# Peptides against a protein of PDB entry 5HB3: the designs that were tried, part 40

Target 1, 150 residues: chain A of PDB entry 5HB3
Amino acid sequence: RQMQDRCMSEYNQRIRNAPEGSIDPFRMACYKIIGRCDLSNRSLDGLQTDVNDWIWLQFNLARETDRSLELAGESYGLAELQASIREIGLKHFPKTAAEDTNGSFGMFFYLQILAGMFEQAIAYLYPFSYVDAVHFAIALTYYGLLRPVD

## One batch from the design tools (peptide; made by RFdiffusion4, then SolubleMPNN)

Design b1_p14_3_s2 (from b1_p14_3, 8 letters changed)
Fold by OpenDDE base, seed 4:
Structure b1_p14_3_s2 (fold): chain B 150 residues (1-150), chain A 14 residues (1-14)
Amino acid sequence: as target 1 above (150 residues)
Amino acid sequence: SEEMEKLKESIMTF
């Protein structure tokens, strides 16, 4: 708790008082990750990051907290992450095989799997790669993660 | 691909 409070204090102080361009982005990233500072902004500004870095950050920031115990009105859990992934999918990923020019469907499938969106992930993958969708469906069913409709 | 890098950048700004 004391560490988090200190991180939040230092983070807020730097955002407010630091001259433009003087903020160390790595230091700010440390405050965000350790202190969960400014959960409304779930990006690492000033750093070169990829999709793996982004999703790693989302999972590190996401907490299944009892909504009653979060001191700050900012709740971010798995449900909010899943909602974000759905929105990203609708905006930035191909919906059909005909729209896929660069094989990006695999990345969206991967993001859905990581977020536990198994049924949606399989349904999405099926029109792009039937064989892969069937293999993943079998594996997910075997582990009890995919519920077959009776 | 260049398109994949643009996609990554777009996702990172979200």
Scores: peptide ipSAE 0.030, ipTM 0.659, DockQ to the pose 0.804
Fold by OpenDDE base, seed 3:
Structure b1_p14_3_s2 (fold): chain B 150 residues (1-150), chain A 14 residues (1-14)
Amino acid sequence: as target 1 above (150 residues)
Amino acid sequence: SEEMEKLKESIMTF
């Protein structure tokens, strides 16, 4: 608690009072990751990040911690991550093969698999690549991760 | 969210 309060204080002080160009983006990232500061903003400002960096950050922040130890309103778990992935899919990824001009369906499939959304991932992949969807369904079933509806 | 805009930009560059 004392460490988290210090991280929050330093984080807020730097955002508000640091001269332009004097903020170390890696130090700010450490406050976010280690101190769990400002979980409403899960971006790393001043760093060039890709989708892999983004999803890595989300998994590091999405801890099933005892909610009693988190500050009120700063809870972020797997359910919130899955909700974010669903929102991303609805806004930014093709829903049908006819809408897919760039082959971006594979990235959304990948994000759903990482988030443990296996049934939704297979259902999404099937109209784009039925062969791959069947292979992944077999593999996920073999590992007990896919629950077929009877 | 600002995160979603950054993600969108990142996805469009892949």
Scores: peptide ipSAE 0.026, ipTM 0.668, DockQ to the pose 0.112
Fold by OpenDDE base, seed 1:
Structure b1_p14_3_s2 (fold): chain B 150 residues (1-150), chain A 14 residues (1-14)
Amino acid sequence: as target 1 above (150 residues)
Amino acid sequence: SEEMEKLKESIMTF
């Protein structure tokens, strides 16, 4: 708690008082990750990040907490991450093989797998790559992550 | 929304 409070204080002070362009973005990232500062903004401002950086950050920030103990807007768990991934899929990824111009379907499949959306991931992959979908379904079933329909 | 745009930019650059 003391460390988190200190991180929050320093984070807020820097955002409010630091001259424009003087903030070390890596230091701010450390405060966000360790201190869980400003969970409404789950991005690393001032850093060049890729999809792997983004998803890594989401998982680091995601925690299953009792919502009764958190202030409104501070709760971010697996369910919220899964909701975000669904929204990303609807807006930015191909829905059908005919819409896929750059092979980006694999990235959305990957994001769903990481988020534990196994049934949705397999269902999504199937029309793009039947063979891969079947192989992943077998593997996920073997590990008890995919429930076969009786 | 902002996270989505950043993600989009990231995905489009790779």
Scores: peptide ipSAE 0.029, ipTM 0.680, DockQ to the pose 0.113
Fold by OpenDDE base, seed 2:
Structure b1_p14_3_s2 (fold): chain B 150 residues (1-150), chain A 14 residues (1-14)
Amino acid sequence: as target 1 above (150 residues)
Amino acid sequence: SEEMEKLKESIMTF
């Protein structure tokens, strides 16, 4: 708690008072990750990040805790992450094999799997790669992660 | 969100 309070204080002070261009983006990233500061902004400003960095950050920040326990007063859990992934999928990924021009369907499948959206992930993958969808469905079922509709 | 645009840019670079 004391560490989080210090992180939030330093984070807020730097954002408000630091001269433009003087902020160390890595230091701010540390406050974001460790202190869970400013959960409304789940990006690492001033850093070159890829999709893996982004998704890692989302999972790091996501917590299934009651708002009463979060010092930031903000809630970000798995449900919100899943909602974000759905939104990303709708805007930036092919919905059908006919729309797939760059083979990016695999990335969206991957994001859904990471987020525990197993049924949706398999349903999404199926029209793009039948064989892969079946293999993943078998594996997920074996581990009890995919609920077959009886 | 700004995050989604950053993600898009990142995805397009792969």
Scores: peptide ipSAE 0.024, ipTM 0.659, DockQ to the pose 0.115

Design b1_p14_3_s3 (from b1_p14_3, 8 letters changed)
Fold by OpenDDE base, seed 5:
Structure b1_p14_3_s3 (fold): chain B 150 residues (1-150), chain A 14 residues (1-14)
Amino acid sequence: as target 1 above (150 residues)
Amino acid sequence: SEEMEELLRSIMEF
């Protein structure tokens, strides 16, 4: 708690008072990750990041913390992350094989798997790659992660 | 969500 408060204080002070271009983006990233500062803004400003960096950050920020312990009024957990991935999928990824021009379906499948959306991931993959969907379904079932529909 | 959308868009454009 004391460390978090200190991180928050330093983060806020730097955002407000640091001259433009003088902020070390890596240091700010550390405050965001360790101090969980400004959870409403789930990006790392001033850093070149890819999808793996983004999803890693989302998982680190998505904690099942008791709402009572988070200073930020907004709770960000796995459910919110899953909702975000679902929304992104609806907006930016192909819904059918006919819409897939760049093979991006695999990335959305990957994001769903990472977020534990196994049933949805398999259902999504099935029309794009039947064989792969079946293989993943078998594996997920074997590990007890996929709930077969009775 | 908006930032991820921008990131994903940037990745897909590349």
Scores: peptide ipSAE 0.032, ipTM 0.675, DockQ to the pose 0.115; fails the geometry check
Fold by OpenDDE base, seed 1:
Structure b1_p14_3_s3 (fold): chain B 150 residues (1-150), chain A 14 residues (1-14)
Amino acid sequence: as target 1 above (150 residues)
Amino acid sequence: SEEMEELLRSIMEF
């Protein structure tokens, strides 16, 4: 708790008082990750990031907290992350093979798998790549992550 | 969601 409080204090002080362009974005990223500072902004400002960086950050910031212990702050857990991925999928990824112009379906499949949305991921992949969907379904079932429909 | 949308936009454009 002392470390978290210190991180929050330093993070807030730097955001408010640091001269423009003097902020080390990596240091700010460390404060955000370790101190869980400003969870409403789940991006790493001033850093060149990709989808892997984004999803890694989301998982590090996501915590299952007992809702009873959460003060008036916004909860951010796995359910909220899954909701975000679903929304992103609806807006930015192809819904059918006919809409796929750049092969981006694989990225959305990947995001769903990482977020534990296994049934949705397989269902999504199936019309794009039948063979791959079957192979992943077998593997997920073998590891007990996909429940076969009785 | 907005941050991911911006990131995805950047990734899809480049």
Scores: peptide ipSAE 0.032, ipTM 0.670, DockQ to the pose 0.114
Fold by OpenDDE base, seed 2:
Structure b1_p14_3_s3 (fold): chain B 150 residues (1-150), chain A 14 residues (1-14)
Amino acid sequence: as target 1 above (150 residues)
Amino acid sequence: SEEMEELLRSIMEF
């Protein structure tokens, strides 16, 4: 708690008072990750990041805890992440094989799998790659992550 | 999510 409080204090102080261009983005990233500072901004500003960095950050920031127990007074859970993935999918990824121009369906499938959206991921992948969808469905079922209909 | 959407868009363009 003491560390988190210090991180929060330093984070807020730097955001408010640091001269433009003087903020070390890696230090700010550390405050965000370790201190869970400013959970409303779930990005690493000033850093070159990719999709894997982003999704990793989301999982690190996501907590399935009672909001009353959150020290920062902010809550972000898996449900919110899943909602974000759904929204991203609706806006930026093909909905059908006919809409797929660049093969980006695989990335959206990947994001859904990472977010634990297994049924949706399989359903999504099926029209794009039947064989892959079946293989993933079998694997997910084997590990008890996909609930087959009896 | 908007920032991620922008990031994803940029990545998908490459």
Scores: peptide ipSAE 0.033, ipTM 0.668, DockQ to the pose 0.149
Fold by OpenDDE base, seed 3:
Structure b1_p14_3_s3 (fold): chain B 150 residues (1-150), chain A 14 residues (1-14)
Amino acid sequence: as target 1 above (150 residues)
Amino acid sequence: SEEMEELLRSIMEF
C-alpha cells in the first residue's frame, strides 16, 4: 500500500507539475503497470504503441481480484477486457466479407482468440474464411477450448 | 477506450 501510494503521488505530481517535454514516458508506464495508477486510462501516453502493445497492457492490468477488496472504478478483469473487444469489433471491424475493404478481419479474430472468446472468434471468421474457421475449430476442440453448441 | 479506438483507427488507416 505504501508503494502504491508513492507511485500515485509521483504519477500525479509529474502529470501536473513537470515541464512540458520533460516527462519520461517509460517511467510513467512503470507507474501505470506496477503502481496501477489511473486504471481508467489504459493507454501509454508519449509512447509509440501498436495493437500488440495495447493488448499486452490490457492483460497486465486485468486481474481476477475479489472486487470486494477494490475501490469502485479500480477493478479491471477479463470480463471488462472482453467487453472492450466486443465494442471495438462493433465499431471498427467489418461484420461481413462484403464490408471488408482492407483485410482487417484477421486482426479482430486474433484479438478475440487472445481474450478467450473462442466461439465468437470462430463464428466471426467463418464467413470470411471457411477453411481457416474449420481448422481453428478442430484445433480448439482438440484442446478442449471450444464448446460446440448442440 | 476512446484512446484505443483512435489507435485502432490509426492502424487501420495504414
Scores: peptide ipSAE 0.032, ipTM 0.671, DockQ to the pose 0.112

Design b1_p14_3_s4 (from b1_p14_3, 8 letters changed)
Fold by OpenDDE base, seed 5:
Structure b1_p14_3_s4 (fold): chain B 150 residues (1-150), chain A 14 residues (1-14)
Amino acid sequence: as target 1 above (150 residues)
Amino acid sequence: SKELEELKKSIMTF
C-alpha cells in the first residue's frame, strides 16, 4: 500500500507539473505497471509498442481481485479486457474471409486465445481456416479449456 | 505492418 501510494503521488505530480517532453516514458511505464497508476489510460505513452506489448500490459493491469482492494476505485479485470478485445474485433478485424485482404484474422484469433475467449476464437477462425480451427479445437478440448456443447 | 498500424490505431482509441 505505501509503495502504491508513493507511485501514485509521483505519477500524478509528474503528469501535472513536468514540462512537456521532459517526462521519461520508461519511468512513467514503471509507475503504470508497478503502481497501477491511472488505470483509465491503459497505454504506454511515448514508447514504441507493438500488439504483444499492449496485450502484455493489459494482462498485467487486469486483476481478478475484489473491487474492495483496488485503492484507485477503478476496477479492471479479465472481463473488461475481454469486452475490449470484442469491441476491437468488431471495429477493426475482418468478419469474413472475403474482407480479409491482409491476413489480420490471425492476430484477432491470437488476442482471443490469450484472453481465454476460446469458444469465440474457434468460431471466429473457422470460416478463415477450417483445418486450423479444428486442430485448435482438439487441443483446447484435450486441455479442458474448450467446453463442447453436448 | 499495415495491420499492426491499424490495430495500433484501434487499440489507442480505447
Scores: peptide ipSAE 0.025, ipTM 0.647, DockQ to the pose 0.497
Fold by OpenDDE base, seed 4:
Structure b1_p14_3_s4 (fold): chain B 150 residues (1-150), chain A 14 residues (1-14)
Amino acid sequence: as target 1 above (150 residues)
Amino acid sequence: SKELEELKKSIMTF
């Protein structure tokens, strides 16, 4: 708790008082990750990051906290992450095989799997790669993660 | 690809 409070204090102080361009982005990233500072901004400004870095950050920031214990403005859990992934999918990933020029469907499938969106992930993958969708569906069913409709 | 890099940039803005 003391470490988190200190991180938040230093993070807020730097954002408010540091001259433009003087902020070490790695130091700010450390405060964000350790202190969960400024959860409304779930990006690492000033760093070259990829999709893997982004999703890693989202999972590190996400907490299943009792909604009663979080300050009303700082709740970020799995449900919010899943909502974000759905939104990203609708905006930035191909919806059909005909729209897929770069093979990016696999990345969106991967993001959905990581977020526990198994049924949606399989449904999405199926029109792009039937064989892969069937293999993943079998595996997910075997582990009890995919519920077959009776 | 250039498109993948743009996608990465776009995702990171969310």
Scores: peptide ipSAE 0.028, ipTM 0.661, DockQ to the pose 0.802
Fold by OpenDDE base, seed 3:
Structure b1_p14_3_s4 (fold): chain B 150 residues (1-150), chain A 14 residues (1-14)
Amino acid sequence: as target 1 above (150 residues)
Amino acid sequence: SKELEELKKSIMTF
């Protein structure tokens, strides 16, 4: 708690008072990751990040902690991550093969698999690549991760 | 969210 309070204080002080260009983005990232500072903003300002960096950050921040130990409004778990993936899918990824001009469907499938959304991932992949969807469904069933609806 | 905009930019560059 004392460390978290210090991280929050330093994070807020730097955002508000640091001269332009003097903020170390790596230090700010450390406050975000270690101190869980400002969980409403899960971006790393001043760093060039890709989708892998983004999803890695989301998983590090998404902890099933006892909600009683987190400050009110700073709870971020797997359910919130899954909700974010759903929103991203609805806004930014193709819904049908006819809408897919760049082959980006695979990235959304990948994000759903990482988030444990196995049934939704297979259902999404099937109209784009039925062969791959069947292979993944077999594998996920073998490992007990896919629950077929009767 | 800023996160979604960063992700969008990242997806467009791939």
Scores: peptide ipSAE 0.030, ipTM 0.689, DockQ to the pose 0.111
Fold by OpenDDE base, seed 1:
Structure b1_p14_3_s4 (fold): chain B 150 residues (1-150), chain A 14 residues (1-14)
Amino acid sequence: as target 1 above (150 residues)
Amino acid sequence: SKELEELKKSIMTF
């Protein structure tokens, strides 16, 4: 708690008082990750990041907490991450093989798998790559992550 | 929304 409070204090002070362009973005990233500062902004401002950086950050920030103990807007768990991935899928990824111009379907499949959206991931992959979808379905079933329909 | 925009930029770059 003491470390988190200190991180929050320093983060807020820097955002409010630091001259424009003087903030070390890596230092701010450390405060965000360790202190869970400003969970409404789940991005690393001033850093060049890729999809792997983004998803890594989301999982580091995601925690299952009792919502009754958190202030409004501070709750971010797996359910919220899954909701974000669904929204991303609807807006930025191909819905059908005919819409796929750059092979980006694999990235959306990957994001869904990481978020534990196994049934949705397999259903999404199936029209793009039947063979891969079947192989992943078998593997997920073997590990008890995908429930076969009776 | 902001995180989505960052993700969009990232996906378009790779």
Scores: peptide ipSAE 0.030, ipTM 0.683, DockQ to the pose 0.110

Design b1_p14_4_s1 (from b1_p14_4 with D4E K11I)
Fold by OpenDDE base, seed 4:
Structure b1_p14_4_s1 (fold): chain B 150 residues (1-150), chain A 14 residues (1-14)
Amino acid sequence: as target 1 above (150 residues)
Amino acid sequence: KTLEELIEEAISKL
């Protein structure tokens, strides 16, 4: 609690008083991750990031906040992340093997796996790579992550 | 960067 309060205080002070460009973006990232400062902004400004960094950040920020206690704010959890991945999939990734021109299906499969969308990920991968889909299905089943079809 | 921008960048590198 004391550390979080200190982070929030320092974050607010720096945003208000520091000259533009003088704030270390890594320090600001630490305040966001550790102090949970300015959670409405789920990006790391001033840092070169990739998809892996993005998803890592979303998982760190997405906490199961009990919906009952947060009167004032939109809760961002796993369900919202999964919804975002679905929407992006529909817009930016091939829907069928015939639409795949650059092999980007693997990236969407990867994102779905990281987001815990195991059944959807396997179903998506199957028409692109039967062998890979079967191998992943076996592994996920072994670890109890893939629900058996009743 | 938005997730969309990051995905576009990632796809461009494939």
Scores: peptide ipSAE 0.347, ipTM 0.876, DockQ to the pose 0.725
Fold by OpenDDE base, seed 5:
Structure b1_p14_4_s1 (fold): chain B 150 residues (1-150), chain A 14 residues (1-14)
Amino acid sequence: as target 1 above (150 residues)
Amino acid sequence: KTLEELIEEAISKL
């Protein structure tokens, strides 16, 4: 708590007093991630990021948000992240093996796994790669992440 | 960048 309060104080001071563009983007990222400062902006400005960085950030911000501390604004939690991944899947990724031209199904599988959508990820992967789907299902079940349907 | 933009970029690199 003390460290978080210090981060917030420093963040507020720097945002108010520092000239635009003078603040190290990595330092700002640290304040956002560690200090949970300015969570209304869920992007890292001034940094080159990819899909992995994006999903990691969203996941971290979602997990540490205690519902009790969710400010009165629109909360983007794990459920919203999962909804976004579902929507993206419907729009941008192949639904069947016949539609797969670039092998992008693996990326969508990966995104679903990172978002904790284990059952959906396995179900999606199965028609593309039976062997891989079974292997992941076994592993996820072993670690208690996949709920076997009785 | 939006998630969609990031995904499009990622797919383009496959």
Scores: peptide ipSAE 0.347, ipTM 0.873, DockQ to the pose 0.650
Fold by OpenDDE base, seed 1:
Structure b1_p14_4_s1 (fold): chain B 150 residues (1-150), chain A 14 residues (1-14)
Amino acid sequence: as target 1 above (150 residues)
Amino acid sequence: KTLEELIEEAISKL
């Protein structure tokens, strides 16, 4: 609690008082990730990031905390992340093999796997690559992440 | 960058 309070104080002071461009973006990232400061902003400003950085950040920010200890608007859990991935899938990725022009289905499969959406990921991959879907299903089942249906 | 922008960039590199 003391460390979090300190991080929050320093973060707020820097955002409000520091000259533009003078704030170390890595330090600000530390305040966000470790101190859980300003979770309404789920991006790392001033850093060049990719999709892998984004998903890593979302998982770190989505850490299960007691909702009673979080300020209003700071609650973002795994369910919200999974909802975001679903929405992105509907808008930006092919729904069928016939719609796939650039092989981007693999990226959406990847995002779903990282988000723990194993059943949905396998179901999505199956019409694009039967062999890959079966292999992943076997592996996920072996590790207890996918339950075989009798 | 938004997730949408990041995805578009990633797809463009495939």
Scores: peptide ipSAE 0.346, ipTM 0.874, DockQ to the pose 0.768
Fold by OpenDDE base, seed 3:
Structure b1_p14_4_s1 (fold): chain B 150 residues (1-150), chain A 14 residues (1-14)
Amino acid sequence: as target 1 above (150 residues)
Amino acid sequence: KTLEELIEEAISKL
C-alpha cells in the first residue's frame, strides 16, 4: 500500500509539474503496469504501440484486477476485454469465408486466442480453415483449455 | 490510439 501510494503521488506530480517533453514515457508505462497508476487511461502515451502491445497491456491489467483494491469506479477485467474483442470482431472482421477479402480472419482468431476465448476462436476459424481449426482444437484440448462437448 | 485505430492499422498492413 505504501509503495502504491508513493507511485501514485510520483505519477500525479510528474503529469502535473514536469516540463513538456521531460517525462520518460517508459517510466510512465512502468507506473501504469507495476504501480497500477491511472488505470482509467489504458493507453501508453508517448510510445509507438501496435495491436499486440494493446492486447498485452489490457490482458495484464485485467488479470491483476483485484476488484477490492481498485478504488477507481470502472473495473475493466477479463470479461470487459472479451466483450471489447467481440465488438471489434463484429465491426471489423469477416463473419464468413465469402466476406473475407484480405485474409484478416487470422488476426481475429489470434485476438480471441489471446483473450482466452478458445471455444469461440475455434468456432470462428472452422469455416475459414477446417484443417487449422481441427489442429488447434486438438492442441487446446490436450492442454485442458478446450472442453469437449459431451 | 484506440483499439479500433490499431486494428485498422493492422488490417491495412495485411
Scores: peptide ipSAE 0.352, ipTM 0.875, DockQ to the pose 0.742

Design b1_p14_4_s2 (from b1_p14_4, 4 letters changed)
Fold by OpenDDE base, seed 5:
Structure b1_p14_4_s2 (fold): chain B 150 residues (1-150), chain A 14 residues (1-14)
Amino acid sequence: as target 1 above (150 residues)
Amino acid sequence: MSLDELIQEAISKL
């Protein structure tokens, strides 16, 4: 709690008062990650990042805690991340095998798996790669992550 | 970069 409060204080102070161009983006990233500061902005400004960095950050910021315990009244959990992944899917990834021109379906499948969207991931993969979808379904079922509907 | 840009960049590298 004390560390989080200090991170939040330093983060807010620097955002408001630091001269333009003087902010160390790595230091700000540390405050954001450790302190979960400014959960409305889930990006690392001033850093060159990729999709893996983005998804890693989302998981680090996401918490399944009682909303009543969150200091800033900001809630960000797995459900919000999953919603973001769905939106990304609708916007950027092929919906059918006929729309697949570059094999990007695999990346969306990967993001869904990371986000724990196992049923949706398998359902999505199935029309693109039947064999792979079946293999993943078997594995996920074996580990109790896929719930077969009776 | 926006999330959209990150995704587009990632797709372009496939």
Scores: peptide ipSAE 0.316, ipTM 0.871, DockQ to the pose 0.861
Fold by OpenDDE base, seed 3:
Structure b1_p14_4_s2 (fold): chain B 150 residues (1-150), chain A 14 residues (1-14)
Amino acid sequence: as target 1 above (150 residues)
Amino acid sequence: MSLDELIQEAISKL
């Protein structure tokens, strides 16, 4: 708690008071990651990042904590991450095999798997690759991650 | 970069 409070204080102070161009983006990233500062902005400003960096950051920031311990508006858990991935899917990825122009369905499947959206991931993959969907379904069921509907 | 931009960049590299 003391470290988190210190990180938040330093983060906020630098954002507000630091001269332009004097902020080390890596230092700010450390404060964001360690302190979970400014959860409304889940990006690393001033750094070159890719989708893997983004998803890694989301998982590091996401916590299943008692909502009573978080400040109002600073709650971010797995459910919020999953909601974001759903929105990304609707916006950027093919919905049907007929819409697939570049094979990007695999990336969305991957993001859903990482986020623990196993049933949705299998359902999504099925029309694109039946064989792969069945194999993943078997594996996920074996590990108790997929809940077959009776 | 916005999330949208990151996703579009990732898709473009596939």
Scores: peptide ipSAE 0.309, ipTM 0.865, DockQ to the pose 0.801
Fold by OpenDDE base, seed 4:
Structure b1_p14_4_s2 (fold): chain B 150 residues (1-150), chain A 14 residues (1-14)
Amino acid sequence: as target 1 above (150 residues)
Amino acid sequence: MSLDELIQEAISKL
């Protein structure tokens, strides 16, 4: 708690008071990750990041906290992350095999798997790659992660 | 980079 509070204090102080161009983006990233600062902005400003860095950051920031203890607007958990993944899917990825031009369906499948959206991920993958969907379904079922519909 | 830009960049590299 004390470390988190210090990170938050330093983050806020630097954002408000630091001269332009004097902020070390890596240092700010450390404060953001450790302190969970400014959860409304779930990105690392001033850093070159990719989708893997983004999703990694989302998981690091996501916490299942008692909603009663969080300030209004600072709640970010798995449900919010899953909602974001659904929105990304609708916006950027093919909905059907006929819409697939570059094999990007695999990336959306990957993001859904990471977010624990196993049933949705398998259902999505099935029309694109039957064989892969079946193999993943078997594995997920074996580990008790996939819920077969009775 | 916005999330949209990150996703588009990622897709472009596939």
Scores: peptide ipSAE 0.257, ipTM 0.848, DockQ to the pose 0.843
Fold by OpenDDE base, seed 1:
Structure b1_p14_4_s2 (fold): chain B 150 residues (1-150), chain A 14 residues (1-14)
Amino acid sequence: as target 1 above (150 residues)
Amino acid sequence: MSLDELIQEAISKL
């Protein structure tokens, strides 16, 4: 708690008071990750990042907390991450095999799996790659992550 | 980069 409070204080102070161009983006990233600072902005500003860095950050920031203990608008858990993945899917990825032009369906499948959206991921993959969908379904079922309908 | 830009960049590399 003390470390988190210090990170939050330093982050807020630097964001408000640091001269332009004086902020070390790596240091700010450390404060953001450790302190879970400014959860409304879930990005690493001033760093060259990719989608893997983004998703890694989302998982590090996501926590199941008692909503009553968080400030209004600062709740970020798995449900919010899953909602973001759904929105990304609707905007950027093919909905059907007929819409697929570049094989990007695999990336959306991957993001859904990481976010624990197993049923949705398998359902999505099935029309693109039947064989892969079946293999993943078997594996997920074996690990108790996918519940077969009895 | 925005999330949209990150996703588009990732897709472009496939």
Scores: peptide ipSAE 0.303, ipTM 0.863, DockQ to the pose 0.861

